# Peptides against a protein of PDB entry 6J54: the designs that were tried, part 75

Target 1, 223 residues: chain A of PDB entry 6J54
Amino acid sequence: NENLFASFIAPTMMGLPIVTLIIMFPSLLFPTPKRLINNRTISIQQWLIQLTSKQMMAIHNQKGQTWSLMLMSLIMFIGSTNILGLLPHSFTPTTQLSMNLGMAIPLWSATVFTGFRYKTKTSLAHFLPQGTPALLIPMLVIIETISLFIQPVALAVRLTANITAGHLLIHLIGGATLALLNINTMTAFITFTILILLTILEFAVALIQAYVFTLLVSLYLHD
Target 2, 42 residues: chain B of PDB entry 6J54
Amino acid sequence: QFQFTGIKKYFNSYTLTGRMNCVLATYGGIALLVLYFKLRSK

## One batch from the design tools (peptide; aimed at target 1 M24)

Design b2_p28_7_s1 (made by RFdiffusion4, then SolubleMPNN; from b2_p28_7, 20 letters changed)
Fold by OpenDDE base, seed 5:
Structure b2_p28_7_s1 (fold): chain B 223 residues (1-223), chain C 42 residues (1-42), chain A 28 residues (1-28)
Amino acid sequence: as target 1 above (223 residues)
Amino acid sequence: as target 2 above (42 residues)
Amino acid sequence: LFEEISLLFRYLSELLARLAALLQEALL
């Protein structure tokens, strides 16, 4: 059972963590455009970035659009790392809860403090929903305050759980297919088909989780 | 539009200012309770 | 809408976790 989680252990080589290299590797896949008309791959990348940027920043004013660079870099980072993690024998840094907390907590804090700084009245009023009966106000304010502090945890755990669960399931079904190769070839073929379908699903999940993570950060900024 | 008078003008759940004041009052009450228990323990 | 999406992903993650657990018990 411990061997099942071996793929989630941070890889080290010669006592040095190679996780830093793994984290930096996705940035090499997105070179900065230098020409007016770039290669087809770069053009598609820039088009996707512009499309996603337009969708995510549509809810923000000019002041909120200042965060566009950070949010787009975040979605590109998480999305690329998640997709690369679906390669065989690959390690995904986003499966580590510590990394996701390291991203979620600062970003959440920045959004909350930005809200308090520029929109103090609205931010404070957000702790009490409109139309609440008078007797429930104190309890509801406490609940909303607790809910606020759960946001960064939920943000990190959601990403970690979804990616980790997908990886774990792929490994389990993959192991089952190998075990059934010498027992029943027909059953092994069925399980292999399920594995392929699951991997396709995980590609979609990887992109969706990156989008949701960034979207929620953006939503907290808008309040 | 709601018209409030008296204490309800400042503490209501329908206006932005009223909601803000309710939140501040709640936090103030909690802070006073914590302070009371801290002083009681000493 | 975003709350509903978050709940959906939570449900999906739980479902996948349960499925993974069942497969682990059956094969390992």
Scores: peptide ipSAE 0.083, ipTM 0.692, DockQ to the pose 0.023
OpenDDE base, seeds 1, 2, 3, 4: peptide ipSAE 0.042, 0.030, 0.030, 0.029; ipTM 0.711, 0.687, 0.679, 0.690

Design b2_p28_7_s2 (made by RFdiffusion4, then SolubleMPNN; from b2_p28_7, 19 letters changed)
Fold by OpenDDE base, seed 4:
Structure b2_p28_7_s2 (fold): chain B 223 residues (1-223), chain C 42 residues (1-42), chain A 28 residues (1-28)
Amino acid sequence: as target 1 above (223 residues)
Amino acid sequence: as target 2 above (42 residues)
Amino acid sequence: MFEEISQLFRALSLELAELAKALLEALL
């Protein structure tokens, strides 16, 4: 059991945690453009940012579009950290629930406070769905209030669970493959094939979870 | 078009203002209940 | 723990499939 979770232990060098350096590392992969015609990698990055920005901000009004920089930085950060986490013997910061809560709670609170500040009537009315029977109003308002407070937790847990589960599965199948190499080469080949397919799936999951996390934050802002 | 008269005009689940008032009334009621129990327990 | 991970993976795969279906429906 210790071996399964060893990859999720915060790495230390000389007794000092290097988590801060790992968190900052993805930022080095996204240099600022300096030329009108940039390198291929920078051009692709800018294109992806513009594409995702257009898709996510399409549902927002002009006031909501002011959050575009923050949301784009968020998706790029989570996406890059998730992808880098799929490298062998690497640490994924997004597997730590504390980090994801640290991102989710401030963003959620900011969206909720922004909603109450600029759209007080709509935000308060959101606690009661339309067409609710009169007798169920008090109960439903309470449930919706509880639901609101569950949102940041659900946001963080979803990201953490998906990334952690993927990493654990890769480690388990990888370990099984290595163990089977000495027992039966044919079965080891089958498990290795599954491992490759799983790794490809996890790349997709890594990007999807980054997108979903940012999209939900954006959706809460829209509401 | 929902035409509400009387109390339903201010407290309804269809209009934005009505929903807001219902939410405020619910929170106010809960606050009063909590206050009542606090005062009763003293 | 392996069973829990497998269940989580299955649940995730189903959610991803539903999401993909929803996206396809939104595109149509």
Scores: peptide ipSAE 0.023, ipTM 0.630, DockQ to the pose 0.017
OpenDDE base, seeds 1, 2, 3, 5: peptide ipSAE 0.016, 0.017, 0.014, 0.016; ipTM 0.629, 0.618, 0.611, 0.620

Design b2_p28_7_s3 (made by RFdiffusion4, then SolubleMPNN; from b2_p28_7, 19 letters changed)
Fold by OpenDDE base, seed 1:
Structure b2_p28_7_s3 (fold): chain B 223 residues (1-223), chain C 42 residues (1-42), chain A 28 residues (1-28)
Amino acid sequence: as target 1 above (223 residues)
Amino acid sequence: as target 2 above (42 residues)
Amino acid sequence: MFEEISQLFQALSQLLADLASKLLEALL
């Protein structure tokens, strides 16, 4: 039904896309701390940021930790947008493949370029797994090269597919629940329960996908 | 410690340098093949 | 019903945790 996909249409106001405003909105939810002792919400946010930062940067050396700010901003951005997108009738920019590609490709290219620039030998050697039989070397190098170029696409598609599928499923089950309310209350209750469970799942998925996206970018940087 | 002798010293899948050389050789071979076909088409 | 729902939530949470762990292991 067109109504199902209506949630994925980029919203416009007065003919102008408001996607930019939606993208910028999560930044307002993370104000800079001004006090030595902040309120509970800001303290929790800072704690979460620090926790995730420590975990993500643990795999990087000191030079790699220079990417901490970017990676943390990325995870906070994707996570916040995904969570906010689960609000009723909210548009989630991360459901748009174009946006995710727009993030994935530059970040991937930056990591690959950084790897080739500073660790050329290791980066080139990464195209050949250790212990490969001599006869399979050319083929495997080609496959690994192709795999490298698929990485940004896979990164973007994974995020897009998971978020989009989640939203779609919520809408479908939600619609089914409403339809079943007039037919069988018991069945409607079951579907409603599934809807609630699914919604909770999608909250988790939203956070996990943000983390995975950032983690993979970080991993590519480490490689 | 892998003790490789001869060509295997430079082209192996176990050492970092060997792997790098194998990759470069592969790309070089592909480039030569492309060049060959390009020149042959003329 | 509430117990079943709670059990379902617990099962789901465990499943998610396991999935996250497996995913993390697969990614690392």
Scores: peptide ipSAE 0.018, ipTM 0.598, DockQ to the pose 0.018
OpenDDE base, seeds 2, 3, 4, 5: peptide ipSAE 0.017, 0.013, 0.000, 0.015; ipTM 0.589, 0.606, 0.523, 0.574

Design b2_p28_7_s4 (made by RFdiffusion4, then SolubleMPNN; from b2_p28_7, 19 letters changed)
Fold by OpenDDE base, seed 3:
Structure b2_p28_7_s4 (fold): chain B 223 residues (1-223), chain C 42 residues (1-42), chain A 28 residues (1-28)
Amino acid sequence: as target 1 above (223 residues)
Amino acid sequence: as target 2 above (42 residues)
Amino acid sequence: MFEEIYQLYKYLSLLLSELAELLQLLLL
């Protein structure tokens, strides 16, 4: 009698939350390089990190590139947790809105405050788009201010909603497939095919959401 | 490059300084309104 | 269907409770 949402409950062992261990686990998958020529896994990881770092930091100036370590760690963390969350009977911390807000709000605030510290005039001017008619200036400034404060919420909710929706869909289609196996094998085969395609999609979504999350944080830093 | 004179020099939507001043003016206006209502409530 | 709706409600209530806790931590 497992419900649909049982997988989203924070797991506990002997009354103690093991969420901390789950969050720390992805860090073990990315060991620090020790040799000039590492094994294939570490080499691929380094290659991917370098590629993503080059792409992400291309839009930033020298001062903005100092955030590369944090942004790369962020994308690796979210990506790894999302991928690991697709394993059967696994718990994904990123399905918890609290987790994502806990990441989004500090990072967003840091980028905003960094902008105000180093480029105060430009940051203040960003609240008013260029070429705005004079009559719309007050209202547009208010809207832009509200938009700014919605950014961390949208960032967190986007990640949470996409990952959660994917998990729910996999569970629903999976449950339907199992139910149909005893009713009609042909329809079960169709639903199973859909399930496979959906799982592949969710792997892509998991990586895309990690990338989008980090990219948006990076873009906020650029502004 | 735009050449503005008068009030448009300081309050415009095209220059960086003008945009900043518009934003500050908007916030200042809101702050004054809030202050007015706060003082009125007392 | 009623049980599913109840579970959905429970899940939403859990999310709202978590959000409320976060708001309390941020605002209080």
Scores: peptide ipSAE 0.022, ipTM 0.650, DockQ to the pose 0.025
OpenDDE base, seeds 1, 2, 4, 5: peptide ipSAE 0.018, 0.008, 0.020, 0.018; ipTM 0.593, 0.574, 0.668, 0.656

Design b2_p28_8 (made by RFdiffusion4)
Pose (drawn by RFdiffusion4):
Parts: C-alpha cells; structure tokens; sequence
Structure b2_p28_8 (pose): chain A 223 residues (1-223), chain B 41 residues (1-41), chain P 28 residues (1-28)
C-alpha cells in the first residue's frame, strides 16, 4: 500500500462550437508563391509534396492519373486538421463522425461509377476471381459483395474512432496528474508517460497514409 | 474566380465525384430517426 | 491550381458542417 493512484470523475466534452471558421483555418497555414525562387518556408512545403506525389502516382500508371492531383489535397487537409488539435485547447473537425461520412461516400461511390461508365461489364465481373470450381459459387458471391459495401463504413469509421481515442488518453492520463496531491514521486512518471504519448500521437500523420492509400487500392482495383 | 481556375477539373471528375445525392439520401434519412425518437421521447 | 482545389475542398466540407450545426441547433 505505498502508491495509491487517484482518479477524477468529470465529463469529457466533445462540444460543437462554431465550426466553419475552424475548417477554413488550416488553409491559411499554407501559402502559395508566384515566384521562381521561394522564401524558405514554402520551400519545405513544396518539397514535401514532391515526395508523396511520387508514390500515389507510381502504382496507377494509366489515364487514371488525372484523378491523382486531387488525392494530394485530401492528404493535406486531414494531415493538418489532425495535427493542429494536439495544441492545448484546440478543436479538430475530424473528431465528429459527421464529415467523415461525407468524406467516404462521395469518394467511394466516385470509384464504382468510374468503371461503370467505361467498362460496364468487367468492373463487377471482378467478382469472378478464377477458373471457377463448382462447390463454392454461392458461398463466394455473397461474401465478396458483403465485403464491398462494408468499405465506405470501413473507411470512415476507422478514422473517427482512433483520433478521438487519442484525445481521451491525453485528458485522463493528464487529469490524473492534477488530482495527484498524494505522494509526489509518481507525479513525474505519469508526466513522463504523457510526453511519450504525445510522440505516439504524431501518428495522426501516419493515419492519413492509411486513408489516401486504401482509397488508391479502392481505385486501382476498380480501375 | 474560384471557378475558372478549377473549372477544367470539375466536369472531368464531377461526373462521378459529384454524387453527394447518396450522401444526401443517407443523410436525409438519418435526419428522420432522430426527430422521431425525440417525438416519442 | 492546386491551392484552389484545396480551398474549394475545404469550403465543401465547411458547407456540410454548417448544415450539421444547424441540425444540432434545431434539435437542441
């Protein structure tokens, strides 16, 4: 009975303040120059695009490359609006489940209607995988079509659920420091756990590769 | 002028990318079950 | 061209969130 942890019971609030100002704000963190040589703070933003525009370009290699100049604007928005919210009292729009159901369905159904306007047969004849055996036709085409309509729900719910799971361990491990007016040796170890956990919460950039890239495999497989 | 800078890009991919009606239908029906549960409290 | 696509994309989601804010303010 040496080190007794404590806890504080308080509601964790994902309120909804004025949002249309908060959305527009990580646009004006990125300027655009009309000059040849630029001013050494856009120039490391302009070099960070020319890397990851050479990885969502190399797989496709078709006339479906026209679509890929919009997929690098989808990586900077939820690459920024997940990174801004690590600050003390900031608010992330990708916490709420509302706009992510508007980020998955207008993009996911923009992919199954891409080969249906050009191929019209063999886009969902991709349901036929191989040289057909006879004992498992109805066990297949009720499986590979129930793992198609999962995909818009499987694209948007995997983003909202772990972004807001990073914010609760920021509060609860952080709120147990404030309510630790018991023995003061264990206060520093909970603080040291925080400043490790904030380094893990820069995997909010690592969760945008897992949104743009399974949108390219969900585009490269259909087209 | 927030148009003609990206007007060549719109009619290229908004043939399949501007299908927010399925989002509007899945969103408008999602408006209907919440006003109904508060009606029945 | 790229920054205009990025700004138009951020405005499209700002319209979706304004409609959702009005909906939550109606059911309040």
Amino acid sequence: as target 1 above (223 residues)
Amino acid sequence: FQFTGIKKYFNSYTLTGRMNCVLATYGGIALLVLYFKLRSK
Amino acid sequence: MFFNIFLFFALYFAVIELIFFIFVSFLS

Design b2_p28_8_s1 (made by RFdiffusion4, then SolubleMPNN; from b2_p28_8, 21 letters changed)
Fold by OpenDDE base, seed 5:
Structure b2_p28_8_s1 (fold): chain B 223 residues (1-223), chain C 42 residues (1-42), chain A 28 residues (1-28)
Amino acid sequence: as target 1 above (223 residues)
Amino acid sequence: as target 2 above (42 residues)
Amino acid sequence: MLSEILKALAEELAKLAELFQLLLLLLS
């Protein structure tokens, strides 16, 4: 009996965790450009980075654009790790809630502290929506304060839950397909087709989650 | 432009400054309540 | 941009739900 959650256990080699090597591996897939005219793969990567950078930094002023390097590195890291995690028998670090919290909390705190440092009046005013009746002001301020503290948790859980659910679904349908091969070949073929479609969907979800994660961090910075 | 007089000038949900003051007042009130209960328990 | 991303995510989730429904129909 195989445990369905065995794939989410942190891998160890000779008693040492390999998580550090897995986290650093995506950086090797994106070499720095050395020429004006690069290879096709590097050119496509640079083009995609420029497009995403243009879209994400459009809402920020010059001071906010200083965060562009960090945000672009973040989206490339999360996106690459998610895609690599879809490989068979691979470990996805983003399925670990500890990693996502480790990324979300510092980034969230940095954006909040930056807001209080440079735009104190506006940041404090965000706790109270415009046009609120006087009787509801204390209650609404408390709700908005709680909402602020839930933001990093929601950011981490969203990424973890989506990637984890996708992996579990692929394993379940894959196991069902293998079981049906010995019972009915026609039904097994249908389930296999669904599995292929699901894997394609998970590739899209992996990219979308990386984009959403970075966009939300960027949005918090704007406020 | 809204013309507010008196206390509503400083505590207004429509102006940026008024909203800020409302938030600060709320936090101040909560802090005082917590302090009161903490001192009362001792 | 946020609304578009949310719509894209919703569409992907809807496709996933549809696949689940098809699977349930095949197993029934």
Scores: peptide ipSAE 0.018, ipTM 0.605, DockQ to the pose 0.018
OpenDDE base, seeds 1, 2, 3, 4: peptide ipSAE 0.006, 0.016, 0.016, 0.013; ipTM 0.560, 0.627, 0.608, 0.562

Design b2_p28_8_s2 (made by RFdiffusion4, then SolubleMPNN; from b2_p28_8, 24 letters changed)
Fold by OpenDDE base, seed 1:
Structure b2_p28_8_s2 (fold): chain B 223 residues (1-223), chain C 42 residues (1-42), chain A 28 residues (1-28)
Amino acid sequence: as target 1 above (223 residues)
Amino acid sequence: as target 2 above (42 residues)
Amino acid sequence: ELSLLLKALAEELAQIAASVQLLLLLLA
């Protein structure tokens, strides 16, 4: 069991956390374009960023579009870190709940605060759904209030759980495959096939979770 | 469009203002209850 | 079990804090 979770331990060198370097590394993968016609890789990257930006900002007004840069940077960061985490013997910072909370809470608070600042009436009204019977109003308001505070936690846990579960599953299936190689080659082949499919799925999950995380932040901003 | 009269004009679950007022009233009520129990414990 | 989770969370938070401090030092 210890070996299973060894990959999730924060790496340190000489007592200094390397997590900072790992967190900063994805930024190097996204260089700023300098030419009118950039390399194919950069062009594709920019194209993807533009597509995601258009999709995500479609729900926001002009004021909400101010958050475009932050949201896009967030999705690129989370996505890149998640994908890089699928590399063998790599560390994914997003598997750490603390990191995800560190991102979720400030962003959530910022969105909520922004909502209360500029849309006070609407924000307060969101605590009470329309058409609620009069007798259920107090209870429902309380529930919605609690739900609001659970949002950042759910946001962080969702990302953490999905990424962590995926990594664990890959390790488990991989280990099982290796063990079955000496027992039954046919079964090992089946397990290996599952491993491949799972790996592909995890790549998709890595991107989807980044998108979902950013999308939910955006939705909270939109209220 | 709903026509509300009296207290329902200010406290309803359909209009934006009504919903807001209901929320504020709920929070106010809770705050008063908490305050009451705190003062009672003295 | 809850205590263990809290302890683990505290350790992770401490690690993040250390990382932030290091980052601040690098940026200073």
Scores: peptide ipSAE 0.056, ipTM 0.681, DockQ to the pose 0.037
OpenDDE base, seeds 2, 3, 4, 5: peptide ipSAE 0.025, 0.025, 0.047, 0.055; ipTM 0.686, 0.695, 0.712, 0.696

Design b2_p28_8_s3 (made by RFdiffusion4, then SolubleMPNN; from b2_p28_8, 24 letters changed)
Fold by OpenDDE base, seed 1:
Structure b2_p28_8_s3 (fold): chain B 223 residues (1-223), chain C 42 residues (1-42), chain A 28 residues (1-28)
Amino acid sequence: as target 1 above (223 residues)
Amino acid sequence: as target 2 above (42 residues)
Amino acid sequence: TFSELLKYLVEQLAKIAEEVELALLLLA
């Protein structure tokens, strides 16, 4: 049983955590363009970043666009780490709940405080939906307050659960495929096909989860 | 758009100001209840 | 709504739990 979860243990060498290096590694995949006409790969990357930026910032006004850099860096970081985590024996930092909480809580608090700073009246009004009967106001305000505090937990758990579940499934199917190679080659081939389809699905899930995480952070900022 | 009179003018679920006041009143009420029970224990 | 958020959180946790259970069954 412990062999299955060995890939999720934080790697260390000589007692020093190398998780920091793993977290910083995706940053090397996004070099700063130095030329007006960059390489094809860099140009495509910049084009994709611009498209995603336009899509995400279309919801926000002038003040909301100030967070565009942070949101884009967040989606690129989460997306890249999730995609790299789909490598056979790679460690995915986003599978660690501590890391996701470490990202979600500060970002959530920043969005909430920003909302209270610039849109105090609207932010306070969000604790009470419009048209609520007068008798249900106190209870509903409490529920909305609790809902607000669950948001960072929801962000962290959603990302962690989806990526972790996907990785576990890939490891299980992969292990089953290897075990069936010397038992039944035909069944092993079927299992391998399922593994390929699953990996494609997990690539999509990795990107979607990165997008959803940033979208929700952006939505909380917009209130 | 809505014409409210009396207490409904300040505490309503339709206007932004009314909703804000309702939220503040709820928090204030809870704070007063907590304060009451805290002072009662002494 | 709060109920939807809670329901979604429970569903996400359930996904992890199911995968862990499947893993334990296969390795046992």
Scores: peptide ipSAE 0.214, ipTM 0.743, DockQ to the pose 0.025
OpenDDE base, seeds 2, 3, 4, 5: peptide ipSAE 0.144, 0.086, 0.077, 0.190; ipTM 0.690, 0.666, 0.752, 0.689

Design b2_p28_8_s4 (made by RFdiffusion4, then SolubleMPNN; from b2_p28_8, 23 letters changed)
Fold by OpenDDE base, seed 1:
Structure b2_p28_8_s4 (fold): chain B 223 residues (1-223), chain C 42 residues (1-42), chain A 28 residues (1-28)
Amino acid sequence: as target 1 above (223 residues)
Amino acid sequence: as target 2 above (42 residues)
Amino acid sequence: LLDELLRALALELAELAAAFELALLLLA
């Protein structure tokens, strides 16, 4: 059991957390452009950022566009950390629920508070869907209120669970392939193929979860 | 558009203001209930 | 696998709860 979760333990050196360095490392992969025509890699990055920015901020008005930088930085951070976490013997900070909650709760609270500040009537009205029978209003308001407070938890747990489950599955299948090499090479080949497919899937999941996380934050900001 | 009169004008599940008032009334009612039970224990 | 994930999640939640308790103590 410890071997399975050993990779999820926060690494430290001499009692000092190197997690800070790990968190800061993805920022080095996204340098600021210095030329009109940058390198191909930087150009692709900028193009992807532009595309994602247009998609994410399409639902927001001018006031919501102010959050574009924050949301884009968030998706870049989560996406980069998730992708880097798929490297051999790497540590993904996003597998830690504490980190995800540390991101989710402030962002969620900010979106909720901004909603109450500028759109108080609309925000309060969201606790009661339209067309609700009069007798169900108190119950539904309570349920919607509880649902609101569950949002940050669900956001953090979703990201953590998906990334963690992916890593665990890769380790388990990888271990199984190694064990089957000495038992049945044919079966080991099948499991290895599954491992490859799973790894590809995890790359997709890494990006999707980053997108979903940011999208939900954006959605909460919208309404 | 819906035309509401009386109490339905202020408390309805269709208009924005009506929904807001319903939410506030619900919270107020809960707060009053909590306050009642708190004061009753004394 | 699910049980292990749940155990891991429970452990993380426990640590988080402890952290929140400490935070509450600091705020008090």
Scores: peptide ipSAE 0.137, ipTM 0.710, DockQ to the pose 0.040
OpenDDE base, seeds 2, 3, 4, 5: peptide ipSAE 0.111, 0.076, 0.096, 0.130; ipTM 0.713, 0.699, 0.721, 0.716; seed 3 fails the geometry check

## One batch from the design tools (peptide; aimed at target 1 L28 F30 T32)

Design b2_p29_3 (made by RFdiffusion4)
Pose (drawn by RFdiffusion4):
Structure b2_p29_3 (pose): chain A 223 residues (1-223), chain B 41 residues (1-41), chain P 29 residues (1-29)
Amino acid sequence: as target 1 above (223 residues)
Amino acid sequence: FQFTGIKKYFNSYTLTGRMNCVLATYGGIALLVLYFKLRSK
Amino acid sequence: SSVVSQLSAFFFAMAFLLQQIVALSDSAD
């Protein structure tokens, strides 16, 4: 009975303040120069695009490359609006489940209608995988079509659920420091757990590769 | 002028990318079950 | 009406950020 942890019961609030100012704000963090040589703070933003525009370009290699100049604007928005919210009292719009159901369905159904306006037959004849055996036709085409309509729900719910799961361990491991007016040796170990956990919460950039890239495999497989 | 800088881009991919009607239908029906549960409290 | 105003601000921010990336990709040529 040496080190007794404590806890504080308080409501964890994902309120909804005025959002249309908070959305526009990580646009003005990125300027655009009309000059040849630039000013050494856009110049490491301009080099960070020319890396990851050479990885969502190399798989496709078609006349579906026209679509890939918009997929690097989808990686900077939820690459920035997941990184801004690590600050003390900031508010992330990709916490709420509302706009991610508007990020997944206007983009996912922009992919099944891409081969339906050009191929019209063999886009969902991709449901035919191989040289057809006879004992498993109805066990297949009720499976590979129930794992197609999962995909818009499987694209948007994987983003909201773990971004807001990073904010609760920021509060609850952080709120147990404030309520630790018991023995003071264990206060530093909970603080040291925080400043490790904030380094893991820069995997909020690593969860934007897993949104643009399973949108490219969900685009490269249909087209 | 927030148009003609990206007007060549729109009619290229908004043929399939501007289908927010399925989002508007899945969003408008999602408005209907929450006003109904508060009506029945 | 608050979800429609949030989605209309999201589509407007994605069109404004796409104009900046297109102007940055012309200035790299």

Design b2_p29_3_s1 (made by RFdiffusion4, then SolubleMPNN; from b2_p29_3, 23 letters changed)
Fold by OpenDDE base, seed 5:
Structure b2_p29_3_s1 (fold): chain B 223 residues (1-223), chain C 42 residues (1-42), chain A 29 residues (1-29)
Amino acid sequence: as target 1 above (223 residues)
Amino acid sequence: as target 2 above (42 residues)
Amino acid sequence: LTVLTALEALNETLNRLLLKLLELLENLK
């Protein structure tokens, strides 16, 4: 049973410096543009960043545009690490709950604190939905407060669970294909085809999860 | 638009100010309950 | 909201597949 998690534990056994190098590696894949007309790869990257930025910032006013740089960097980091994690026998730092909590909690706290600082009245009023019957007010305020504290946990767990589940599935099916090579070549080929389809699905999931993570952070900021 | 008088002016679920006051009152009540149990345990 | 619901449905499908694979692995042992 622990052998299933060996792919997740192996880099941590090598030491924290190697893990930090793995985390920093995706940043090297996105060089900063220095020219008006860049290489085709850089131009495609910039185009994707601009499209995602326009979609995310469409919800926010001009004051919310200040967070665009942080949100775009976050989505690029999470997306790139998730995609790299789909390589066979690779380690994805986002599969570790500690890393995702380390990202989610500060971002969530920053969004909540900015809300209290600039929109104190609206933020406090958000704990009670409009039109609530008088008898349900205390209970609903408590529930809404609990919901607020669950937000960072849900954000981190959602990302971790989705990426971890996908990664485990790829490894399990991959292991099954290798085991079936010596038993039945035809069944192994079918399993391999399923693995390819699953990897394509996980590529899409990796991008969607990165987008959802940043979108939820932006929604919490917008209130 | 709603017209509220008396206590309903300050504690209502329809206005922003009223909702804010209700939230603050709820937190105050919870804080008092926690304080009561803490003092009772001592 | 539609994107979120689609994401949730996808996650549920992945979890179901994971459970099925675990059951198959247990049966092979």
Scores: peptide ipSAE 0.303, ipTM 0.731, DockQ to the pose 0.014
OpenDDE base, seeds 1, 2, 3, 4: peptide ipSAE 0.296, 0.279, 0.264, 0.265; ipTM 0.739, 0.728, 0.721, 0.725

